# Ledger of designs, part 49: peptides against a protein of PDB entry 6DSZ

Target 1, 361 residues: chain A of PDB entry 6DSZ
Amino acid sequence: NYVVTAQKPTAVNGCVTGHFTSAEDLNLLIAKNTRLEIYVVTAEGLRPVKEVGMYGKIAVMELFRPKGESKDLLFILTAKYNACILEYKQSGESIDIITRAHGNVQDRIGRPSETGIIGIIDPECRMIGLRLYDGLFKVIPLDRDNKELKAFNIRLEELHVIDVKFLYGCQAPTICFVYQDPQGRHVKTYEVSLREKEFNKGPWKQENVEAEASMVIAVPEPFGGAIIIGQESITYHNGDKYLAIAPPIIKQSTIVCHNRVDPNGSRYLLGDMEGRLFMLLLEKEEQMDGTVTLKDLRVELLGETSIAECLTYLDNGVVFVGSRLGDSQLVKLNVDSNEQGSYVVAMETFTNLGPIVDMCV

## One batch from the design tools (peptide; aimed at target 1 G45)

Design b2_p20_2_s3 (made by RFdiffusion4, then SolubleMPNN; from b2_p20_2, 7 letters changed)
Fold by OpenDDE base, seed 1:
Structure b2_p20_2_s3 (fold): chain B 361 residues (1-361), chain A 20 residues (1-20)
Amino acid sequence: as target 1 above (361 residues)
Amino acid sequence: VLEELLRAANAPSKPVNVNL
């Protein structure tokens, strides 16, 4: 009896940090194709808690905390459009992953977007937004008693959305997105009406951004607004303030992932296609009225890692580098550079055995 | 500035010295 131990997937395609197991625990969640790995971040390292098999490749994985929840819930969307909301429960030594909600969000009509599946959650947990198909934005309302994920589509006039996020500090759920038309790439905002199931005009827009603008980062308060990352430039906009930088160092390789370090959005990790790790810095200016405004943007090279598919800051300068193409890593950010000028030290490396070719025999 | 920023990043919210 050859127990062909099915080789577990090792390539990372998503990671997220939050408080999933408890309010007190810091967790690292790692998506490896159809597998979800749950760790507790401890002083001694990553403690494995549970692995969960999913009925499909994980395409979206996001933690969110609805009002009145003590810990985060997990939203997962698979590549086959199966959506679920998961809760962790522990009762003594018994560990259960509870499905709070589930559904299939596939549409019969629509062109699947070439830039893939995008899933986002409103910071106030009013809705989930999905860009699955060109010219459609799917909304999943987040009601406490919804066992079935009821979704509806809103038509987008903008057929070629590059990236989309929900903004912070908005009275109504507000999306910010980069889109492409024949004139170039642009940034636009829309308010999402759950009642009317339509878009309303958002607070701002920016026409003619950089031609290779590829990512939107929603910035929390007190700054608010969004960061737009391109090939050559990084731009901040919040409706009132616009600021752009073009640091030469980012032209060398395309930035492909980001993660917020500070809860207030003062720092972001950026990873490029060469495995360079950067810190993006939002410098604050405190006004006489106590308001905080953005003074400047800065980018600093920290060092080199495996090519990140995803990044997540844990705690104490420890970063998980999730890699699809190379080995995933735990790295430490240091205040002082080493002899090579790097602020990054590898703590642990997780061997990537490459794509498991599922030979469907 | 980088040192202050890295120091702020490395400021233990709680002592999670991930000593692997």
Scores: peptide ipSAE 0.021, ipTM 0.438, DockQ to the pose 0.097
OpenDDE base, seeds 2, 3, 4, 5: peptide ipSAE 0.000, 0.019, 0.012, 0.005; ipTM 0.335, 0.517, 0.372, 0.349

Design b2_p20_2_s4 (made by RFdiffusion4, then SolubleMPNN; from b2_p20_2, 10 letters changed)
Fold by OpenDDE base, seed 4:
Structure b2_p20_2_s4 (fold): chain B 361 residues (1-361), chain A 20 residues (1-20)
Amino acid sequence: as target 1 above (361 residues)
Amino acid sequence: EVEELLKLAEAPSEPVNVNL
């Protein structure tokens, strides 16, 4: 009996940072196909805490903190539409991952979207939104008093959603999305009515964005609004202010992932298909009334890493570069560049052994 | 409108070690 120890997946397909193990712990959670790895971020690096097998390939992994939870909960959606909400519980040396909720969110009717599964959580934890199928937006209300999460679909007129996020600072849960129609790509917003189970008109829209606009970044307060990342341009819009930049350096390779560095949304990491790491900077202007507005956008090349599938800023200029195609890395961002003009130093490398082709022999 | 119920798992008493 050759126990072929199935080689554990090494390709990273998602990562998230938050406070999952405790309110005080900074965690890095890494999705490697069906495997969830949980680390504590320490001054000495990543401390492994737990590894969890999932009932399928992780497609969505998001941390969220419902009002009055002491620590973050984890939402996972698999590629087979199995959803769960997980809680970390430690009692002495015993570590348990508790399933707070689970279910299958697969619809009987729907065209799976070409851009894959998108899962998002409202910043105020009012709902989870899922774009699983063209022309549908699934809502999972997050009610603490409800022992059963009741998902429902809202019809979305825009059939080809490219990316979607919940906006910050909205009285009602509000989505911002890039969609494609025969006229090009556009940005639209909708308010989500939990009561009426419908979309209301959102605060703003932007028709005819860049043809290759591919990502939405929701910007927290005080700026609010969204950043739209294209092939050639980066645009900001919040309903009142519009700003666009077209730095030639981003045109060389497609930006494929992003992560917020500062809680106030002043800086974002951007990774491209060539493994270039950028900093997107939002320059603040403080008005005489104390309101904060976006003055300008700037992009700086930081250096080169493995090709990121996902990025997450940890702390103290340390970034985890989750790679599907190459080795994942822990990198340090420096204030000063090296002799080559790079601000990036690799601290640790996690070998990617490639896709485990399950050769069922 | 198909309301899909995500059931709160009663905490499965035993950690489902899915040894895949």
Scores: peptide ipSAE 0.030, ipTM 0.570, DockQ to the pose 0.023
OpenDDE base, seeds 1, 2, 3, 5: peptide ipSAE 0.007, 0.023, 0.019, 0.030; ipTM 0.378, 0.488, 0.484, 0.436; seed 3 fails the geometry check

Design b2_p20_3 (made by RFdiffusion4)
Pose (drawn by RFdiffusion4):
Structure b2_p20_3 (pose): chain A 361 residues (1-361), chain P 20 residues (1-20)
Amino acid sequence: as target 1 above (361 residues)
Amino acid sequence: EKEEFEELFNEPVDLDKLAE
């Protein structure tokens, strides 16, 4: 027999922003399935540089540039456990994606968990963290000689884990995650020590959270902490400081995705399965001593995009809506809600044949 | 239509006012 592709996969599973082509090259990297798309934000709009294609299902796609690097290094993990670090190199008149490092990190003894694979990267590029199997948190230290991507497993007493994030602004690598056991689910803190390959007691107390907490947000350096998005209550956790708001405006649909807008983290974008688009706010309270603190949380609806699996703010009040169940599109957010109450205006839609349930000729 | 699109795309938006 023989199989060919009559149409490339159009559903968007992942999208990230960063400086990948050069420095201050606003790149939009869109992950379909086995395809990877790279764009440069130009005055025209989204203009591509190179659409590559891999022999795997892209499951983790993150950007970073470690200590003393020219441009961001891309990291990709295949669902069949193929890890690689890439680098856009336009040294010549052509384009080559050099593979700085690669290595298969499958464990012969783990069970894939509900909520699938999670790939997290240290705030200061100390290591790559993986959550492939239940009870096994895998660490991949980041240096130069680790070109044959080597790794080691730590053990995780917390068996059922929902979402994991690396916390900003800590003494060393620290992890914040939501896990489930009997008696609801909780949030616990750990410290990754890649010198002893163990877990150390985390920065702050284990808190009880909402029963349906589904997302953890890594809050940047000026504030620090973690934001946990459940079904009905949006909570902020940072050591002893704790804030939460529970607008009934949210419970109608589960919040699925989030995206950081400002570098400060004062504004975030949220998405419903009903196709909404929220703006999560961390309002400031600059005090006498020239320091900045955080006072409250406020969520107010912006309008509605399509159902988003990915979410990314590009530039000049524009957000790329990566849709898996429908057409992905380009959106302009305006201060003046011109028509109705939607601060959202569609600029460009991308044909997504979506989940093809049935068909005929 | 292309010039209108580029103008709309390059239009700067003050997000501090939007957050008010």

Design b2_p20_3_s1 (made by RFdiffusion4, then SolubleMPNN; from b2_p20_3, 10 letters changed)
Fold by OpenDDE base, seed 1:
Structure b2_p20_3_s1 (fold): chain B 361 residues (1-361), chain A 20 residues (1-20)
Amino acid sequence: as target 1 above (361 residues)
Amino acid sequence: SAAEFQAALNTPVDLDELAK
C-alpha cells in the first residue's frame, strides 16, 4: 500500500502576523497554495498549532479586529472567489477553526484584472474591498450577525488599477489607489458610501506619479496618508504634505513587497526582486502644538534574503521571509552589521521543493 | 539550532539603532 503522501506545498504565497489564536498570542499565519499554517511565536520559537485545508488557492489573507472582538479574525479569499471569515476557538485541548461567514463573490461578467486579485480591509472594519475585475470595486459590508457574505459592485472609471488600500483616520471608508491611463500613472482617493453604494470624491489626488508606481501603503495616524512606491522613487502624500525621495539603491531592483514594523507607521520592511531587504523610515517632526508631521523619508539596506513574496515582522527584530521562488526564512535583524556589512542573520530556512503542480484529476 | 532560535527571539532589538 503505497500511501502516496501528497507532497505538501512549500512555496509561500502569503503571510500575516497578528493575534488570531488569542489576544495574548502572537501568531504567524502562512499561506501555501490551498494550505493555511498557523504558528504561535513563543520564546522557544515557532510552535505549530494547526493546519487548515482551503477549497482553493488562497489569493487574499488578512487579519482584522472588529470593534468588540478580543482577538483577530481572518479573512480569506480563494482564487475561485470563495470568501470566508475564520475564527480560532480553543476549549482546553480542543482547537476549532470556525467559519463566521462565507460566500462566493464571483461575477458572471467582467474582465479579471491582469494584476491579479487585490483584497483590502478598512482599518475601522466597516467593509472589505476587492479589486477582482477591471472597472469594478467590490464591497463586502462587515456585519457581525451576517453569516452570508454578500457583496455589491461599484463602478470604477479607472479601468487599470495597479494597487489599492484603505486609508486610516477617515470618517468614511476611503480608498487610495494607483491607476494607469494613456497619460501615465496617477494616485486618486474615493470615499465609499455603503448607504448609497457609490464613490464620493476623496480628500486628495496626485496626477502624474512615477511611471512605474506599483504599490500603495496606507500610513496609520499620526501621519496618515499613503506611501507610493515606484521603481525609482518613494513618495508620501496625505493631502497636505507631499514628499518624494529617489534613493539610487532602489533602482537596482524593483520593490515587490512591504510590511509595517511599527504600529504608528514609522518603519516598513521592503523586499525587492533580488532578495534585498530594506528599511523605510518615516522621520517625524513634532510641532509646537503637539502635532506630528513627516520630516523626511529614508531607505536603508539591511541585507539579503531569499526573494520575498511576502514579509512579516514578528517581534524582537525577527522577520519571516515568505518566498515563492526560493526557500522561506526566519531572519534576525541586528543593530550591528556583520563582516559583510549585513544587518540580517538567517535563523531558519524552509526548503522550497518547487511548485506542486496540482494535477486536477 | 533551537537554542539559537530561542536566543534570537528572546533578544530585544532596538530598532531605533538599526540602520543608522
Scores: peptide ipSAE 0.431, ipTM 0.930, DockQ to the pose 0.762
OpenDDE base, seeds 2, 3, 4, 5: peptide ipSAE 0.175, 0.027, 0.028, 0.006; ipTM 0.825, 0.687, 0.691, 0.338

Design b2_p20_3_s2 (made by RFdiffusion4, then SolubleMPNN; from b2_p20_3, 8 letters changed)
Fold by OpenDDE base, seed 1:
Structure b2_p20_3_s2 (fold): chain B 361 residues (1-361), chain A 20 residues (1-20)
Amino acid sequence: as target 1 above (361 residues)
Amino acid sequence: SAAEFQALLNEPVDLDALAK
């Protein structure tokens, strides 16, 4: 009896870092099609804890910590619009992944967005936002006692949303998004009213951003605001301050992923389509009144890796490079460059055997 | 400067704050 062990997927389509197994553990979670791999980050490397099968391809995977939770919860949305919130529980040697809440968030009417599924969580854990269909923003209110994920739609006047994030430090949940119209690409903000189930005017907007603006990064306090990444430029805006840079080095290849390195939002990893790894730096200026403002933006080339689908900073300069097209890697960022001028050293490589064609027999 | 960049790489990261 040849047990054809179905080859496990090796291509990475998402990764996230947080404290999922405990408050003390640092975890790396990796999405490989329908599989979720959970690791503990240790001084000796990645320790596998559990693999979880999902009923569908993972499209969104985000960690979040509601008020009063000791560890992070995991939100997953599949490509078939099955949503769940997962909790890790360990009792001695017994490990259980518990579904705290679940639901299907598919709409009967709507055009699926060509830019794919976007899922975001409010930093204050008030709601989950989903861009699934053009002209609609789906909201899932977060309630601890709700085992059934119920959602409602808010109509977006902007039909072609490119990317969207929740902002930090907002009294009401506030989204910031890049959208395209016949005049070009623009950035807009909306407050989301759970009570009225509508958008209110957000704190700021910026018309006519770079034509190829593709990503929004929400910046935590004290800076606040957002970073908009394009093909040729990187722009910061918080309503009061606007700053743009156009470093020539980013023109060579499109930036396709990012990850925040530190809690204060001073550093971000950027990966491009050629496998170049960059650090984006937000330089702070402390004012006489104790306020912190953005002084400047800088981009530094760190080195080359596999082409990243996703990036996540772990600890001690270690970065996980999740790759769909190539081998995933653990890399170390060094203070000193090597003889080739690279700050990146590969620690471990995970062979990508290519797309497993799930032949539904 | 390259030196300032290197100094930033050496700053300890509070990983607990990344999940908030």
Scores: peptide ipSAE 0.029, ipTM 0.478, DockQ to the pose 0.052
OpenDDE base, seeds 2, 3, 4, 5: peptide ipSAE 0.013, 0.000, 0.007, 0.000; ipTM 0.332, 0.284, 0.302, 0.298

Design b2_p20_3_s3 (made by RFdiffusion4, then SolubleMPNN; from b2_p20_3, 7 letters changed)
Fold by OpenDDE base, seed 5:
Structure b2_p20_3_s3 (fold): chain B 361 residues (1-361), chain A 20 residues (1-20)
Amino acid sequence: as target 1 above (361 residues)
Amino acid sequence: MKEEFIKAWNEKVDLDKLAS
């Protein structure tokens, strides 16, 4: 009986940075199938703190900080539709991951979306939104006293949602999404009414975006609005301002992941299917009245990494490249390019042993 | 290798100058 010691999964399918262990600690959280790894970012590198086994493959992993919380909470949704909100607690040397709330959000009726599970959190922590099924948007109201995650569905007329995010700076929770219909791809916004459990008209829409528009990035204030990433173009829209760029360099490979570098949304990392790492820059213009508007968008090629499934900026130019297909990496961004014109230096590589084929023997 | 890593990790980077 060769007890094949089940090798720990090495393929990364999600990563997030935040303050989970404390308000002061910077954490890297890595999802590897059913396992959550928690690290503290230190001057000496990544320090492992805890590993947590989840009851299913992690499909969504998001940090959020409700009003009155000193540190971030973690929302996890599994591929089996088990949802939980986790809290880190430490008492002396004892470390506990506490389930603040849990629930199963599976519907008995619905077509699972072919593009998979999307989970998003309102920046003001009013709700969690889930795109699980075509034609439905599931809402989990966030209530501090509720240990049971209750959800309701809102019918979405747009059956083929490509990506969805909550916008920043909205009086009501507002989603922005790319969808496809027979006429092409479009961007639309909806306000989400918790009270009425319905959508209201959002602040703006953009019909007939690029045919291959695939990602929405919600931009924080002061800019607000959203970035739409396509195969050939990157566009910005906030209801008042529209700006589009079509840098030839992004046409070579599909951008598949992104991560915000600056809290104000002035810079984003972009990763493509070839492992190229880009910086997207939002250039600001300060108006005479003190308002900040977007002046321009710029994309810069930084270098090459493993093919990123997910990216997360840590601190001081350090980026974690979570890879499903290759080795995950810690990379350093440098101001000066090397001889090859790259601004990226690999600091650490985490070997990916490939998918654990659950040989159900 | 660890010392080199730590040095690189702690090297101050001005992102405003990155790719400028």
Scores: peptide ipSAE 0.294, ipTM 0.867, DockQ to the pose 0.789
OpenDDE base, seeds 1, 2, 3, 4: peptide ipSAE 0.260, 0.275, 0.273, 0.254; ipTM 0.847, 0.842, 0.842, 0.850

Design b2_p20_3_s4 (made by RFdiffusion4, then SolubleMPNN; from b2_p20_3, 10 letters changed)
Fold by OpenDDE base, seed 2:
Structure b2_p20_3_s4 (fold): chain B 361 residues (1-361), chain A 20 residues (1-20)
Amino acid sequence: as target 1 above (361 residues)
Amino acid sequence: AAAEFQAALNTPVDLDALAK
């Protein structure tokens, strides 16, 4: 009886940063299949706090802070549509992960989307949105008094949603999404009415974006709006301003992940399928009335890392590169390039042992 | 290596300078 000690999963499929353990702690949370790893970012590096086994593969992992919470809560959705909101509690040396709310959000009827599960949280914490099935947008209202996560569906006319985010600075929760139809790819917005359980017309749309537009980044105030990332172009739109760039350097490989560096949305890390790490910069123009508008977009190549499944800016130019295909890394950004012309230095590498193929021999 | 690691984590980076 060889007890094959099941190796812990090492492939990273998600990562987030925030203040989960306390209001003051900077945390890195890493999803490795069914396992959640919680770290505190310290002067000495990543300090492991707790590992949590989930009842399924983690498909969505997002931190959010409802009004009146001192620290972030964690939303998790599994690939089997089990949803939970988790809270970290520490009492002395005792560490507990408490389920604040849970529910199963699976529908009996619906075709699972080919682009997989998308989960998003309204920046004002009014709702969670889920794209699980084609032609449906699921809404989970966020109510503190509910231990049971209840959801309802809104019908989407757009059957092939590629990516979706909630926008910032909207009176009503507003989604922005890239979708595909027979005419190409398009961007559209909808307001989500919680009361009427329907979509209202959003503030803007952009038809016929780049054919390979694949990612939506919601930009916080003061800019607002969204960034649309394609194979050849990066586009900003906020309803009033449209700006597109097509830097040749991004054409070489598909951008597959992003992470916001600044709270104000001035800078983003981008990772491509070749492990190239970029900085996307939003240049500001201050108007005479004190309004801030986007002047320009710029992309800079920082260096090369493992192929990122997810990126998380921590602090002091330290970035966690979560990799599914290769070794995850902790890297440092430097102002000066090294001898190879790279602004990226690997600090730590986390070996990926790959999928444990349970060969039942 | 550990000292270098700690120094890196504690060294602020001018991200605006990275963009130049």
Scores: peptide ipSAE 0.434, ipTM 0.928, DockQ to the pose 0.840
OpenDDE base, seeds 1, 3, 4, 5: peptide ipSAE 0.029, 0.030, 0.419, 0.059; ipTM 0.699, 0.709, 0.930, 0.731

Design b2_p20_4 (made by RFdiffusion4)
Pose (drawn by RFdiffusion4):
Structure b2_p20_4 (pose): chain A 361 residues (1-361), chain P 20 residues (1-20)
Amino acid sequence: as target 1 above (361 residues)
Amino acid sequence: SSPPTIHSYPPPPPVFSNIY
């Protein structure tokens, strides 16, 4: 027999922003399935540089540039457990994606977990963290000689884990995650010690959270902490400080995705399965001592995009809406809500043949 | 192990949504 592709996969599973081509090259990297698309934000709009193709289903796609690097290094993990670090190198008139490092990190003894694979990277590029199998948190230290991607497993007493994030602004690598056991589900803190390959007691107390907490947000350096998005209550956790708001405007649909807007983290974008687009706010309260603190949380609806699996703010009040169930599109957010109450205006739609359920000739 | 194979595909046409 023989199989050919009549049409490339059009559903968008992942999208990230960063400086990948050069410095201050606003790149939009879109993950389809086995395809990877790279764009440069130009005055024209989204203009591509290179559409590569991999022998794998891209499951984790994150960007970073470690201590003393020219440009961001891309990291990709295949669903069959192929890890690689890439680098866009246009040294010549052509384009080559050099593979700085690669290595298969499958464990012969783990059970894939509900909520699938999670790939997290340290705030200061200390390590890559993986959550492939239940009870096994895998660590991949980041240096130069680890070109044959080596790794080691830590053990995780917390068995059923929902979402994991690296916390910003800590003494060393610290992890915040939501896990489930009997008596609801909770949030616990750990420290990753890649010198002893163990877990140390985390920065703050274990808190009880909402029963349906599904997302953890890494809050940047000026504020620090973690934002947990459940079904009905949006909570902020940072040591002893704790804020939460529970607008009934949200419970109608589960919040699925989030994206950071400002570098400060004062504004966030949220998405419903009903196709909404929220703005999560962390309002500021600059005090007498020239320091900045956080006072409250406010969520107010912006309008509606398509159902988003990925979400990314590009530039100049524009957001790329990566849709898996429908057409991915380009959106302009305006201060003046010109028509109706939607601060959202469509600029460009991308044909997505979506989930093909049935068909005929 | 060996590095993954990277295939080249033609990119889609640019978008003229005039962000600026």

Design b2_p20_4_s1 (made by RFdiffusion4, then SolubleMPNN; from b2_p20_4, 12 letters changed)
Fold by OpenDDE base, seed 2:
Formats: C-alpha cells, structure tokens, sequence
Structure b2_p20_4_s1 (fold): chain B 361 residues (1-361), chain A 20 residues (1-20)
C-alpha cells in the first residue's frame, strides 16, 4: 500500500506583502500552485496563520485597499480564469477567508497570450485590468457592493504585450505597457474610460525602446511615471523626464522580478535569472518650486540568493525570495558587506521538492 | 548629511524580524 502522501506544493509562483489579516499586521502571502499560505511577519519570524486551497493554479495574486476598507483585500485569478476578491476575517480563534466577490473571466473567443496571464490593479482601486488574450484588455470595475465581478473587454491594437501596469497619479486609470511589433519593442500609455468602455490616448509613449525590454514598473508619486527594464538598460519615463542607464552588471543575466522597497518608489529590489539580487535607486532632485524630479538612476549588487520567481521586501531589511526553481529564502540585507562583499545573509531556507509532476495516473 | 547607505533600510513597522 504505497500511501502516496500527496506532497504539498513547495515551488513558489507568487508572493505579496501587505496588511491582509488586520490593519496592523504585516503579512506575507505565498502562492504555491493551488495553495495560498498566509503568514504574519513577527519579531520572531514568520508565523503561519492559514492555508487556503484554491480551485486552480494561482496566476495572479495582488493586495489592494479600496476606499473605506480598514485592511487590504486579496485579488486572485486562477489559470482557469476564476477570479475572486478575498477578505480575511477573524472572530476570536475562528479564522475565515470570505469571498467578497467572484466570477469567471474566461472568454469564449480569444488566443491566450504566450507571455501568460497579467493582472494589475489601479492604484486608486477603480478597476482591475487583465491581459489574458492577445488583442484584448479585460476590465473589472471595482464597486464596493458588487459580489459578482462583471468584466468587459476593450480591444487592444497592440497584439503582443510584454508587460503592463497601471500608472500612479492619473486622473483616469492609465495603463503603461511594453509591446512588440515588427519594428521592435515600444512603450505606450492608454487611459481607460469606464463610461465609454474604450481606450483614450495616454499621456506619453516611447517608440523603439531596447529590443529586450521586458518589465514595466509603475512609480508612485512624487516621481510618477514608469521604469522599463531591459537586458542591457533601465529607463525611466514620466512624460516630461526621460533617463536611461546601461550598467554593465545587469547584462550578465536577465532581470526577471522586482519589488518596491520604499513607499515613495525610491528603491526597488531586482532579481535576475542567476539569483543575483540588486537594488535600483531613484535619486531625487528637489526643485526650487518644491517639485521632486528624478536626478539619476543607480543599480547596486547586493548579493546572491536562490533564483527568484518573486521578491517581497518585508521589513527591517528582511526580504522573502520566492523561488520556483530552487529553495525559497528569507534573507537579511545588511548595511555592511561580509568578507565576500555580499550584503545578503540567508536567515531561513525553505526546501523546494520540485514541481509535483501531476502524474495523471 | 551622509547619503543613506543603500542597505540602510528604515523599518516600515516596529517589527524587527529575527529568525532564530
């Protein structure tokens, strides 16, 4: 009798931090295929709170806080296009994960995008945007009392979207995306009209970016705009200011994930395909009128970790490195380097037993 | 003042995570 103890998935495919269990708690949420793990970040380490089985592989996992909510809500989209908004509720020792809203966002017609599912949330919580299919952008309006997630599609002329984000500080929800056409890769912006269910011209565009531009980072105020990460270059653009760097150190391996450290968007963690961890720094210049502009971009190598699928800065220099290919880690960023010149120290390692090959027996 | 060190990260919360 081989009790095939179905090993729980250990490969991490997403992670996020925020205030999900309460307004005061700092949480780490980890997606492991169909499993959601919820931790509280404490002075003693990660305290497990709840594990949740999802009705499919988690493809998108984002925390957001609508106006009037005391804590963050969780948006999940599965690979089978089941969408839900989850709320954590605790009553004494009883812990419940409440579905605030749900829906299936699958279209009957559409080519699934080769770059996979992208899900983004407007920073002002006006909508969720989904790139599921080539040539379509799905919008889920966020209304306070809507238990049923209704969605509509807007036709996207750009068929090969590489990455997309909502921008900060926009009067209307505005997306910024990298796309590829026969002429190369480009950056474009669109305003999303909920009323007319269409795109309007966005505030800016940048044609002919680096051929391997792969990631968009939306930068919060005061800087605003976006960072475009390529193989050889990192570019900032906000419509008025353009700045690009090409640090030789990033050419060695492709940057595959990022996470914002500072709420004002002055620092970002970057992880590459070799497990190198970088800090991207936005240097500010204060103008005489009190406006803050970008002065410069810098990249510094912090050290090496497991190959990150996702990164999240927790607190006090602690970073969770979610790995799909290797062991996930908690690492500490130190002010001073070790004897090897690394600022990274592993605090805890979580063994990855590899992909559970669904042996369809 | 000296520019803050890149790894001189201010805590977001009064939590000093020590995993022993």
Amino acid sequence: as target 1 above (361 residues)
Amino acid sequence: GEPPKITDLEPRAPVNVKIY
Scores: peptide ipSAE 0.045, ipTM 0.651, DockQ to the pose 0.098
OpenDDE base, seeds 1, 3, 4, 5: peptide ipSAE 0.025, 0.027, 0.026, 0.023; ipTM 0.589, 0.644, 0.486, 0.615; seeds 1, 4 fail the geometry check

Design b2_p20_4_s2 (made by RFdiffusion4, then SolubleMPNN; from b2_p20_4, 10 letters changed)
Fold by OpenDDE base, seed 1:
Structure b2_p20_4_s2 (fold): chain B 361 residues (1-361), chain A 20 residues (1-20)
Amino acid sequence: as target 1 above (361 residues)
Amino acid sequence: GSPPVITDLPPRPPLNVKIY
């Protein structure tokens, strides 16, 4: 009996860092198709804790911490629109992954968006937002007692959404999104009313952004607002402050992923299609009243890695580079460059054996 | 001088990354 050990997937399609196993543990969670791998980040390295099989390809994986929770919960959405909220529970040596909530969020009517599934969580954990179909924004209210994920759709006038995030520091849940119309690409905000199940006018908009604007980064307080990343430019906007840069170095290859380094949103890792790793820096200006404003944006090249599908900063300058096309890596960021001028040193490389073609025999 | 790109985040113990 040849037990064909089904080769485990090695291509990474998502990664996230947080406190999933406990309040104190730092975790790295890695999505590899239908598999979720959970690691604890330790002084000695990555310790594997659990692998979880999912009922489909993981399309969204986000950690969030509702008010009163001691540790993060995990939201997963599969490519077949199965949603769940997972909790890690340890009782002595027994480890359980508990499903707190589940549901299918598929709609019978709608055009699946060409840019794929987008899932976002409000920073205050009031709701999950899903862009699954053109012209629809799905809302999943987050309530403590919800065993079944109830969702509703809000009609979105903007049919071609490129990217969307929830903003920080908003009285009501507020989305910021890049969309395309016949006139170009634009940025708009909407408040989401859970009560009325509708959009209200958001705090700001920016018409005619860069034609290739592709990513929105929500910036936490004290800055607030959003960063819009294009092919040629990086723009900050918070309704009051606008700042754009066009560093020539980013024109060489498209930025495809990002990850926040500092909790206050002062630094972000950026990865491009050539495997270049950048640091985006938000320079602060302290006002006389103690308010912090954005003074400037800067981009610096750190070095080269595998082509990142996802990036996540762990700790102590260690970054996980999740790659779909190449080998995933753990890399160390250094203050000083090496002899080649790189600030990046590979610590570990994880061989990607390529797409497991499920030959359905 | 431009502030270093990588400022010392409070050191958690150095990750000697062995994947066990």
Scores: peptide ipSAE 0.023, ipTM 0.504, DockQ to the pose 0.076
OpenDDE base, seeds 2, 3, 4, 5: peptide ipSAE 0.014, 0.019, 0.016, 0.000; ipTM 0.457, 0.440, 0.408, 0.311; seed 4 fails the geometry check

